# Ledger of designs, part 47: peptides against a protein of PDB entry 5ONS

Target 1, 181 residues: chain A of PDB entry 5ONS
Amino acid sequence: MFKKFDEKENVSNCIQLKTSVIKGIKNQLIEQFPGIEPWLNQIMPKKDPVKIVRCHEHIEILTVNGELLFFRQREGPFYPTLRLLHKYPFILPHQQVDKGAIKFVLSGANIMCPGLTSPGAKLYPAAVDTIVAIMAEGKQHALCVGVMKMSAEDIEKVNKGIGIENIHYLNDGLWHMKTYK

## One batch from the design tools (peptide; made by RFdiffusion4, then SolubleMPNN)

Design b2_p14_2_s2 (from b2_p14_2, 7 letters changed)
Fold by OpenDDE base, seed 5:
Formats: sequence, structure tokens, C-alpha cells
Structure b2_p14_2_s2 (fold): chain B 181 residues (1-181), chain A 14 residues (1-14)
Amino acid sequence: as target 1 above (181 residues)
Amino acid sequence: MYYSEEAASLKPAV
């Protein structure tokens, strides 16, 4: 989603959200990520304005105090940014890729099944379309936010093709934005 | 280690 994304070229505008809209978004976030509910007031304090950075290709980035928190495309599901996920790693279920897959993930490539079934990988139960945090063998922090394109069971059985779609990865255009006010 | 520092360590040298 952000492989060729550039803040200067791909950001259209930034709007401050009304209270009613913020409440709706918070409810959506809790529905998607039930574990975030106790932390939501810390992540999105009531005293702080919530903004949406509108980008090309119908991408919207939710921000508070300049911090990029979540993003979505075409009013689809919200994804946490890696920066938020690093602070709250429990927001998403995890999958782990082996060392060999790291360079490909960091190039924006989708995660192939063998990278999830190899000895250095860890594959956890997950259904198709589940948003997941991609961990790397031997690393503490997620390197990617992805979406399961196959169930964990099918990844293991078929072990061929795209297992997880790469949505947001370290050093992509969203990562390089860092903050936006 | 901060995530930004770890990110640097994850990036291949190329």
C-alpha cells in the first residue's frame, strides 16, 4: 500500500474530526481489536484532537498529536501502523517469518508460504482475511502488518503461493512519514 | 532497543 508512497506527493489534506465521528471510529477500532479497549484512552486521549490525513488512492491515516496510529483504504478495515504496533504489540495476532524472508518483506513483497513454514518461522492459527503482525526470527519488533490470504492450516498444507499479503512494512512510505501535524 | 534502531538492523546491506 505504501511502497511508492511519498508524503509530498500523495497526501491531499488533513481534517480534524468531529466528536461524533471520533466516537464511531473508536467503536470500530474496539470491534476490530477488542484488546485495545483498555488502552484506547491512552492512545487517543479525549483532550487531544483526532485528525485524518487523506491521501491518494483513498488512503486515510488516523493521527493524534501528529502520531500516525491507524490507516485504512476505501473505508475498509483499520490497520495499526507499525509505530503504534511497536508500542502495543498485542493489538494484532502474530505470525513469524524466518530470517531469509526478512529482505523480501522489507522490499514490500508478499509473504510466501515457505517463509511461514520453515524452521525459523512460527505459524499460528488464523483465518483468511485476518490482519496480523509479522514478526521476524530473532527480532523483537514487528517488521510488517499483513493480511492472511490463506488460513494458517492451508499455508501449512499447500505451502505454496502467497500466504500473507504485505500491507505495511518497515521503511515503506508510511514508516518514513513518522509524524504528521 | 528502539524500533527505529531495530528497523535499521533489519534492513539488508544493499
Scores: peptide ipSAE 0.029, ipTM 0.604, DockQ to the pose 0.048
Fold by OpenDDE base, seed 1:
Structure b2_p14_2_s2 (fold): chain B 181 residues (1-181), chain A 14 residues (1-14)
Amino acid sequence: as target 1 above (181 residues)
Amino acid sequence: MYYSEEAASLKPAV
């Protein structure tokens, strides 16, 4: 989603959200990510304005005090930014790729099944279309936010083709955006 | 918990 994203070229505008809209978004976030509920007041304090940065290709980034929290495309589901996920790693279920897959993930490539079934990888139960945090063998912090294109069961059985779609990864355009005030 | 040097080591130098 952000492989060739540049803040100067791809951001259209930024709007401050009304209280009612913020409430709706918070409810949606809790529905998508139940584990975030106890932390949501810390992540999005009631006293602080919430903004949406509107980008090309129907991408929206949710921000509070310049911090990039979540993003979505075409009114689809919200994804946490890697920066938020590093602070709250429990927001998403995890999958782990082996060392060999790291370089490909960081190039924006989708995650192939063998990178999830090989020694050093860890594949956890997950349904198709689940948003997941991609961990790396021997590393503490997620390197990618992805979407399961196959169930964990099918990844193990088929063991070829795209297992997880790469949505947001370290050193992509969103990562480099860092903040937006 | 915040982004660490361990995470930084995954990406190319910028």
Scores: peptide ipSAE 0.026, ipTM 0.637, DockQ to the pose 0.072
Fold by OpenDDE base, seed 3:
Structure b2_p14_2_s2 (fold): chain B 181 residues (1-181), chain A 14 residues (1-14)
Amino acid sequence: as target 1 above (181 residues)
Amino acid sequence: MYYSEEAASLKPAV
């Protein structure tokens, strides 16, 4: 989603959201990520304005105090940014790729099934369309936010093709955006 | 917890 993204070229506008819209978004976030509920007031304090950065390709980025928190495309589900996920790693279920897969993930490649079934990988139960944090063997912090294109069970059984779609990865255009006020 | 420089070290050599 952000492989060729540049803040100067791909941001169209930034708007401050009304209170009613913010409440709706918070409810949606809790529905998508139940584990975030106890932390949501810390992530999005009531006193702080919430903004949407509108980008090309129908991408919207949710921000508070310049911090990039979540993004979505075409009013689809919200994804946490890697920067938020590094602060709150528990808000997504995890999957782990082996060391050899790192270079491909960081080039924007989708995660293939063999990279999730190797001895250095860890595959946890997850249904199709689940948004997941991609961890790397021997590393503490997620390198990618992805979407399950196959269930964990099917990844193990079929063990070929795209297991997880790469949505946002370390050092992509969104990562380098850092902040927006 | 905050994002760390360790995350940046994941970048492979060219």
Scores: peptide ipSAE 0.023, ipTM 0.628, DockQ to the pose 0.052
Fold by OpenDDE base, seed 4:
Structure b2_p14_2_s2 (fold): chain B 181 residues (1-181), chain A 14 residues (1-14)
Amino acid sequence: as target 1 above (181 residues)
Amino acid sequence: MYYSEEAASLKPAV
């Protein structure tokens, strides 16, 4: 989603959200990420305005005090940014790729099944379409946010093709955006 | 709560 993304070229505008809209978004976030509820007041304090940065290709980034928190495309589900995920690793269920897959993930490549079933990888139960944090063997921080294109069960059985779609990865255009105020 | 910038130790293979 952000492989060719550049803040100067791809940001269109920024809008401040109404209170009612913010409430709706918070409810949606809790629905998508139940574990975030106790932390939501810390992540999105009531006293701070919430903004959406509108980008090309129907990408929207939810921000508070310039911090990039979540993003979505075409009014789809929200994804946490890696920066938020690094603060709150439990927001997403995890999957772990082996060491060999790291360089490909960081190039924006989708995660292939063998990179999730090999020694050094850890595949946890997850349904298709689940948004997941991609961890790496020997690394503590998530390197990617992805979407399961197959269930974990099917990844193990088939062990061929795209297991997880790469949505946002470390050092992509969104990562380098860092803040927006 | 702050995350460690050590996360940036993961670098693209160029």
Scores: peptide ipSAE 0.025, ipTM 0.630, DockQ to the pose 0.052

Design b2_p14_2_s3 (from b2_p14_2, 6 letters changed)
Fold by OpenDDE base, seed 4:
Structure b2_p14_2_s3 (fold): chain B 181 residues (1-181), chain A 14 residues (1-14)
Amino acid sequence: as target 1 above (181 residues)
Amino acid sequence: MYYSEEAASLKPAL
């Protein structure tokens, strides 16, 4: 989603959200990520305005005090940014790729099944279409946010093709955007 | 709670 993303080239405008819209978004976030509820007032303090940065390709980024928190495309599900995920790693269920897969993930490639079934990988139960944090063997922080294109069970059984779609990865255009006020 | 910028120690392969 952000492989060729550049803030100067791809940001269109920024809007401040109304209170009612913010409430709706918070409810949606809790629905998508139930574990975030106790932390939501810390992540999105009531006193702070919430903004949406509108980008090309129908991408929207939810921000508070310039911090990039979540993003979505075409009003689909929200994804946490890696920066938020690094603060709150429990927001998403995890999957771990082996060391060999790291360089490919960081190039924006989708995660292939063998990179999730090898001895250095860890594959946890997850249904298709689940948004997941991609961890790496020997690394503490998530390097990618992805979407399960197969269930964990099917990844193990088939062990061929795209297991997880790469949505947002470390050092992509969104990562380098860092803040927006 | 803060994250470490050392997470960026992972660099893209050329």
Scores: peptide ipSAE 0.024, ipTM 0.624, DockQ to the pose 0.051
Fold by OpenDDE base, seed 2:
Structure b2_p14_2_s3 (fold): chain B 181 residues (1-181), chain A 14 residues (1-14)
Amino acid sequence: as target 1 above (181 residues)
Amino acid sequence: MYYSEEAASLKPAL
């Protein structure tokens, strides 16, 4: 989603949200990520304005105090940014790729099944279309946010093709935005 | 909890 994304070229505008809209978004976030509920007032304090950065290709980024928190495309599901996920790693279920897969993930490549079934990888139960945090063997922080294109069960059984779609990864265009005020 | 150097070390440029 952000492989060729550039803040200067791909951001259209930024709007401040009304209280009612913020409430609706918070409810959506809790629905998608139930574990975030106790932390949501810390992540999105009531006193702080919430903004949406509108980008090309129907991408929207939710921000508070300049921090990029979540993003979505075409009003689809919200994804946490890697920066938020690093603070709250429990927001998403995890999958772990082996060391050899790291360089490919960081180039924006989709995660192939063998990279999730090989020694050093860890594959956890997850249904197709689940948004997941991609962890790396021997690393503490997620390197990618992805979407399961196969269930964990099918990844193990089939063990070929795209297991997880790469949505957002370290050093992509979204990562380089850092903040937006 | 904050971003660490460990995460930064994953970058291809490093």
Scores: peptide ipSAE 0.022, ipTM 0.624, DockQ to the pose 0.070
Fold by OpenDDE base, seed 1:
Structure b2_p14_2_s3 (fold): chain B 181 residues (1-181), chain A 14 residues (1-14)
Amino acid sequence: as target 1 above (181 residues)
Amino acid sequence: MYYSEEAASLKPAL
């Protein structure tokens, strides 16, 4: 989603949200990520304005005090940014790729099944379309936010093709953006 | 909590 993203080229505008809209978004976030509920007041304090940075290709980034928190495309589900996920790693279920897959993930490539079934990888139960944090063998923090394109069961059985779609990864355009005030 | 240097080390040098 952000492989060729550049803030100067791909951001259209930024709007401050009304209270009612913020409440709706918070409810949606809790529905998508139940584990975030106890932390949501810390992440999005009631006293602080919430903004949406509108980008090309129907991408919206939710921000508070310049921090990039979540993003979505075409009114689809919200994804946490890697920066938020690094602070709250429990927001998403995890999958772990082996060491060999790291360089490909960081190039923006989708995650192939063998990178999830090989020694050093860890594959946890997950249904198709589940948003997941991609962990790396031997590393503490997620390197990618992805979407399951096959169930964990099918990844193990088929063991070829795209297992997880790469949505947001370290050093992509969103990561480079860092903040927006 | 913030991302560690370990996480940062995964990305190519800018």
Scores: peptide ipSAE 0.024, ipTM 0.623, DockQ to the pose 0.072
Fold by OpenDDE base, seed 5:
Structure b2_p14_2_s3 (fold): chain B 181 residues (1-181), chain A 14 residues (1-14)
Amino acid sequence: as target 1 above (181 residues)
Amino acid sequence: MYYSEEAASLKPAL
């Protein structure tokens, strides 16, 4: 989603959200990520304005005090930014790729099934379309936010093809955006 | 909260 993303070229505008809209978004976030509820007031304090940075390709980035928190495309599900995920790693369920897959993930490549079933990888139960944090063997912090294209069960059984779609990865255009005020 | 140096170590060498 952000492989060729550049803040100067791909951001259209930024709008401040009304209270009612913020409430709706918070409810959506809690629905998607139930574990975030106790932390949501810390992440999105009531006193702080919430903004949406509108980007090309119908991408919207939710921001508070310039911090990029979540993003979505075409009003689909919200994804946490890697920066937020690094602060709150429990927001997403995890999957772990082996060491060999790291360089490919960091190039924006989708995660193939063997990279999730090999020694050094760890595959946890997850349904199709689940948004997941991609962890790396021997590393503590997620290097990618992805979407399960196959269930964990099918990844193990079939062990061929795209297991997880790469949505946002470390050092992509969104990562380099850092803040927006 | 601060970002860990470990995250940076995942980046390609520049």
Scores: peptide ipSAE 0.022, ipTM 0.616, DockQ to the pose 0.067

Design b2_p14_2_s4 (from b2_p14_2, 9 letters changed)
Fold by OpenDDE base, seed 5:
Structure b2_p14_2_s4 (fold): chain B 181 residues (1-181), chain A 14 residues (1-14)
Amino acid sequence: as target 1 above (181 residues)
Amino acid sequence: MYYSDEVASLQPAK
């Protein structure tokens, strides 16, 4: 989603959200990420304005105090930014790729099934379309936010093809967009 | 509460 993203070229505008809209978004976030509820007031303090950075290709980035928190495309599900995920790693369920997959993930490549079933990988139960944090063998922090294109069960059984779609990865255009005020 | 973003080990060397 952000492989060729540049703040200067791909941001259209920024709007401040109304209170009612913010409330709705918070409810959506809690529904998507139940574990975030106790932390939501810290992540999105009531006193702070919430803004949407509108980008090309119908991408919207939710920001508070300039911090990029979540993003979505075409009003689909919200994804946490890697920067937020690093602060709150429990927001997403995890999947782990082997060390050999790291360089490919960091190039924006989708995660193939063998990279999730190899000895250095860890595949945890997850349904299709689940947004997941991609961890790497021997690494502490997530290097990618992805979407399960196959269930964990099917990844194990079929073990070929795209297991997880790479949505946002370390050092992509969104990562380099550190803040927006 | 937040965790540090020690991502240098993941990123390509500059």
Scores: peptide ipSAE 0.029, ipTM 0.613, DockQ to the pose 0.062
Fold by OpenDDE base, seed 2:
Structure b2_p14_2_s4 (fold): chain B 181 residues (1-181), chain A 14 residues (1-14)
Amino acid sequence: as target 1 above (181 residues)
Amino acid sequence: MYYSDEVASLQPAK
């Protein structure tokens, strides 16, 4: 989603959200990420304005105090930014790729099944279309936010093709954006 | 909070 993303070229505008809209978004976030509920007031304090950065290709980034928190495309599900996920790693269920897969993930490549079933990888139960944090063997922090294109069970059985779609990864355009006032 | 050094270690060397 952000492989060729550039803040200067791909951001259209930024709007401040009304209170009612913020409440709706918070409810959506809790529905998507139940574990975030106790932390949502810390992540999105009532006193702080919430903004949406509108980008090309119908991408929207939710921000508070300049911090990029969540993003979505075409009014689909919200994804946490890696920066937020690093602070709150429990927001998403995890999958772990082996060492060899790291360089490919960081190039924006989708995660292939063998990278999730090989020694050093860890595959946890997850249904298709689940948004997941991609962890790396030997590393503490997620390197990617992805979407299960196969269930964990099918990844193990089929063990070929795209297991997880790469949505957002370290050093992509969104990562480099860092903050937005 | 993320650790910058560890995150950097994931990234390709320039």
Scores: peptide ipSAE 0.029, ipTM 0.614, DockQ to the pose 0.067
Fold by OpenDDE base, seed 3:
Structure b2_p14_2_s4 (fold): chain B 181 residues (1-181), chain A 14 residues (1-14)
Amino acid sequence: as target 1 above (181 residues)
Amino acid sequence: MYYSDEVASLQPAK
């Protein structure tokens, strides 16, 4: 989603949200990520305005005090940014790729099934379309936010093709954007 | 905590 993203070229505008809209978004976030509820007041304090950075390709980034928190495309589900996920790693269920897959993930490649079933990988139960944090063997922080294209069960059975779609990865255009105010 | 820009720049890339 952000392989060729550049803040100067791909940001259209930034709007401050009304309180009613913020309430709706918070409810959506709790529905998607139930574990975030106790932390939401810390992530999105009531005293601080919430803004949306509108980008090309119908991408929207949710921000508070310049911090990039979540993003979505074409009014689909919200994804946490890697920077937020590093602070709150429990927001997403995890999947772990082996060491050999790291360089491909960091190039924006989708995660193939063998990279999730090898001895250095760890595959946890997850349904298709689940948004997941991609961990790497020997690393503490997530390298990527992805979407399950197959269930964990099918990945193990078939062990061929795209298991997880790469949505946002370390050192992509969103990562380098850092802040926006 | 998250990866510093320095650490991120040292990660392998294709």
Scores: peptide ipSAE 0.023, ipTM 0.621, DockQ to the pose 0.046
Fold by OpenDDE base, seed 4:
Structure b2_p14_2_s4 (fold): chain B 181 residues (1-181), chain A 14 residues (1-14)
Amino acid sequence: as target 1 above (181 residues)
Amino acid sequence: MYYSDEVASLQPAK
């Protein structure tokens, strides 16, 4: 989603959200990420305005005090930014790729099934379309936010093709967009 | 501000 993203070229405008809209978004976030509820007031304090940064290709980034928190495309589900995920690693269920897959993930490549079934990988139960944090063998922090294109069960059975779609990864265009005020 | 800025540098290059 952000492989060729550049803040100067791909950001269109920024809007401040009304209180009613913010409430709706918070409810949606809790629905998508139940574990975020106790932390939501810390992440999105009531006193702080919430903004949406509108980008090309129907991408929207939710921000508070310039911090990039979540993003979505075409009014789809919200994804946490890696920067937020690093602070709150429990927001997403995890999957772990082997050490050899790291360089491909960091190039924006989708995660292939063998990279999730190898000895250095850890594949946890997850349904198709689940948004997941991609961890890596020997690494502490998530490298990528992805979407399960197959269930964990099917990944193990088929063990070929795209297992997880790469949505947002370290050093992509969104990562380099540290803040937006 | 973000401790995660250093995290990216810890990842192997392509």
Scores: peptide ipSAE 0.028, ipTM 0.614, DockQ to the pose 0.049

Design b2_p14_3_s1 (from b2_p14_3, 6 letters changed)
Fold by OpenDDE base, seed 2:
Structure b2_p14_3_s1 (fold): chain B 181 residues (1-181), chain A 14 residues (1-14)
Amino acid sequence: as target 1 above (181 residues)
Amino acid sequence: MHDELAAEVKKKLE
C-alpha cells in the first residue's frame, strides 16, 4: 500500500474530526481490536484533537498530536501503523517469518507460505482476512502489518503461494512519514 | 522518542 508512497506527493489534505465522528471511530477500533479498549484513552486522549490525513488511492491516516495511529483504504478496516504497533504489540495477532524472508518483506513482497512453515518461522491459528503483525525470527519488533490471504491451516497444508499480503512494512512510505501535524 | 524508536527498530531488523 505504501511501497511508493511519498508524503509530499501523495497527501491530499488533513481534516480535524468532530467529536461524534471520533466516538464512532473509537467504537470501530474496539470492535476490530478488542484488546485496545483499555488503552484507547491513552492512545487517543479526549483532550486531544483527532485528525484524518487524506491521501491518494483513498487512503486515510488517523492521527493524534501528529502521531500516525491507524490507516485504512476505501472505507475498509483500520490497520495500526507499525509505530503504534511497536508501542502496543498486542493489538494484532502475530505470525513469524523465518530469517530468510526478512529481506523480501522489507522490500514490500508478500509473505509466501514456505516463509511461514519453514524452520525458524512460527505460524499461529488465524482465519483468512485477519490483520496480523509479521514478526521475524530473532527480532523483537514487528517488521510488517499484513493480511492473511490463506488460513493458517491452509498455509500449512498447501504451503505454496501467497500466505499473507504485505500491507505496511518497515521503511515504506508510511514509516518514513513519521509524524504529521 | 519517536525517532529513537525508529532507529532502534531499523537497526534491529536490517
Scores: peptide ipSAE 0.046, ipTM 0.674, DockQ to the pose 0.048
Fold by OpenDDE base, seed 4:
Structure b2_p14_3_s1 (fold): chain B 181 residues (1-181), chain A 14 residues (1-14)
Amino acid sequence: as target 1 above (181 residues)
Amino acid sequence: MHDELAAEVKKKLE
């Protein structure tokens, strides 16, 4: 989603959200990520304005005090940014790729099934379309946010093709954006 | 502070 993203070229505008809209978004976030509920007031304090940065390709980034928290495309589901995920790693269920897959993930490549079934990988139960944090063998922090294109069960059975779509990864355009006020 | 931490995390992952 952000492989060729550049803040100067791809940001269109920024809008400040009304209180009622913020409430709706918070409810949606809790629905998508139930574990975030106890932390949501810390992540999005009531006293702080919430903004949406509108970008090309129908991308929207939710921000508070310039911090990039979540993003979505075409008003689909929200994804946490890696920066937020590093603070709150439990927001997403995890999958782990082997060491060999790291360089490909960091180039924006989708995660292939063998990279999730190898001895250095860890594949946890997850349904298709689940948003997941991609961990790496021997690493503590997530390097990618992805979407299951197959269930974990099917990844194990088929073990070929795209298992997880790469949505946001370290050093992509969103990562380099850092903040926006 | 967070930016510095993020930079450190990035270096460790690459």
Scores: peptide ipSAE 0.044, ipTM 0.662, DockQ to the pose 0.049
Fold by OpenDDE base, seed 3:
Structure b2_p14_3_s1 (fold): chain B 181 residues (1-181), chain A 14 residues (1-14)
Amino acid sequence: as target 1 above (181 residues)
Amino acid sequence: MHDELAAEVKKKLE
């Protein structure tokens, strides 16, 4: 989603959200990520304005105090940014790729099934379409936010093709954006 | 690469 993204070229405008809209978004975030509820007031304090950075390709980034928190495309589901996920790693269920897959993930490639079933990888139960944090063998911080294109069960059975779609990864255009006020 | 990026994030969180 952000392989060719550049803040100077791909940001259209920034709007400050009304209280009613913020309330709706918070409820949606809790529905998507139930574990975030106890932390949401810390992540999005009531006294702080919430903004949406509108980008090309119908991408919207949710920000508070300049911090990039979540993003979505075409009014689809919200994804946490890697920067938020590094602070709150429990927001998403995890999957772990082997060491050999790291360089491909960091190039924006989708995660193939063998990279999730090989020694060094760890595959946890997850349904298709689940948003997941991609961990790597021997690394503590998530390298990527992805979406399950197959269930964990099917990944093990079929063991070929795209297991997880790469949505946001370390050193992509969103990562380099860092902050926006 | 990722090691440098991970180190950067660690410094910000500590």
Scores: peptide ipSAE 0.033, ipTM 0.639, DockQ to the pose 0.077
Fold by OpenDDE base, seed 5:
Structure b2_p14_3_s1 (fold): chain B 181 residues (1-181), chain A 14 residues (1-14)
Amino acid sequence: as target 1 above (181 residues)
Amino acid sequence: MHDELAAEVKKKLE
């Protein structure tokens, strides 16, 4: 989603959300990420305005005090930014790729099933379309936010093709955007 | 603090 993303070229505008809209979004976030509820007031303090950075390709980024928190495309599900995820790693369920897959993930490649079933990988139960944090063998921080294209069960059974779609990865355009205020 | 963490993560994952 952000492989060729550039803040200067791909941001259209920024709008401040009304209180009612913010409340709705918070409810959506809690629904998507139940574990975030106790932390939501810290992440999105009531006193702070919430903004949406509108980008090309129908991408929207939720920001508070310039911090990029979540993003979505075409009003689909919200994804946490890696920066937020690093602060709150429990927001997403995890999957771990083997060491050999790291370089490819960091190039924006989708995660192939063998990279999730190898000895260095750890595959946890997850349904198709689940947004997951991609961890790496020997690393403590997520390198990617992805979407399960197959269930964990099917990944193990089929063990070929795209297991997880790479949505946002370390050093992509969103990562380099850092802040927007 | 956040930037420092990000830098550390970046180095570890490269």
Scores: peptide ipSAE 0.040, ipTM 0.651, DockQ to the pose 0.050

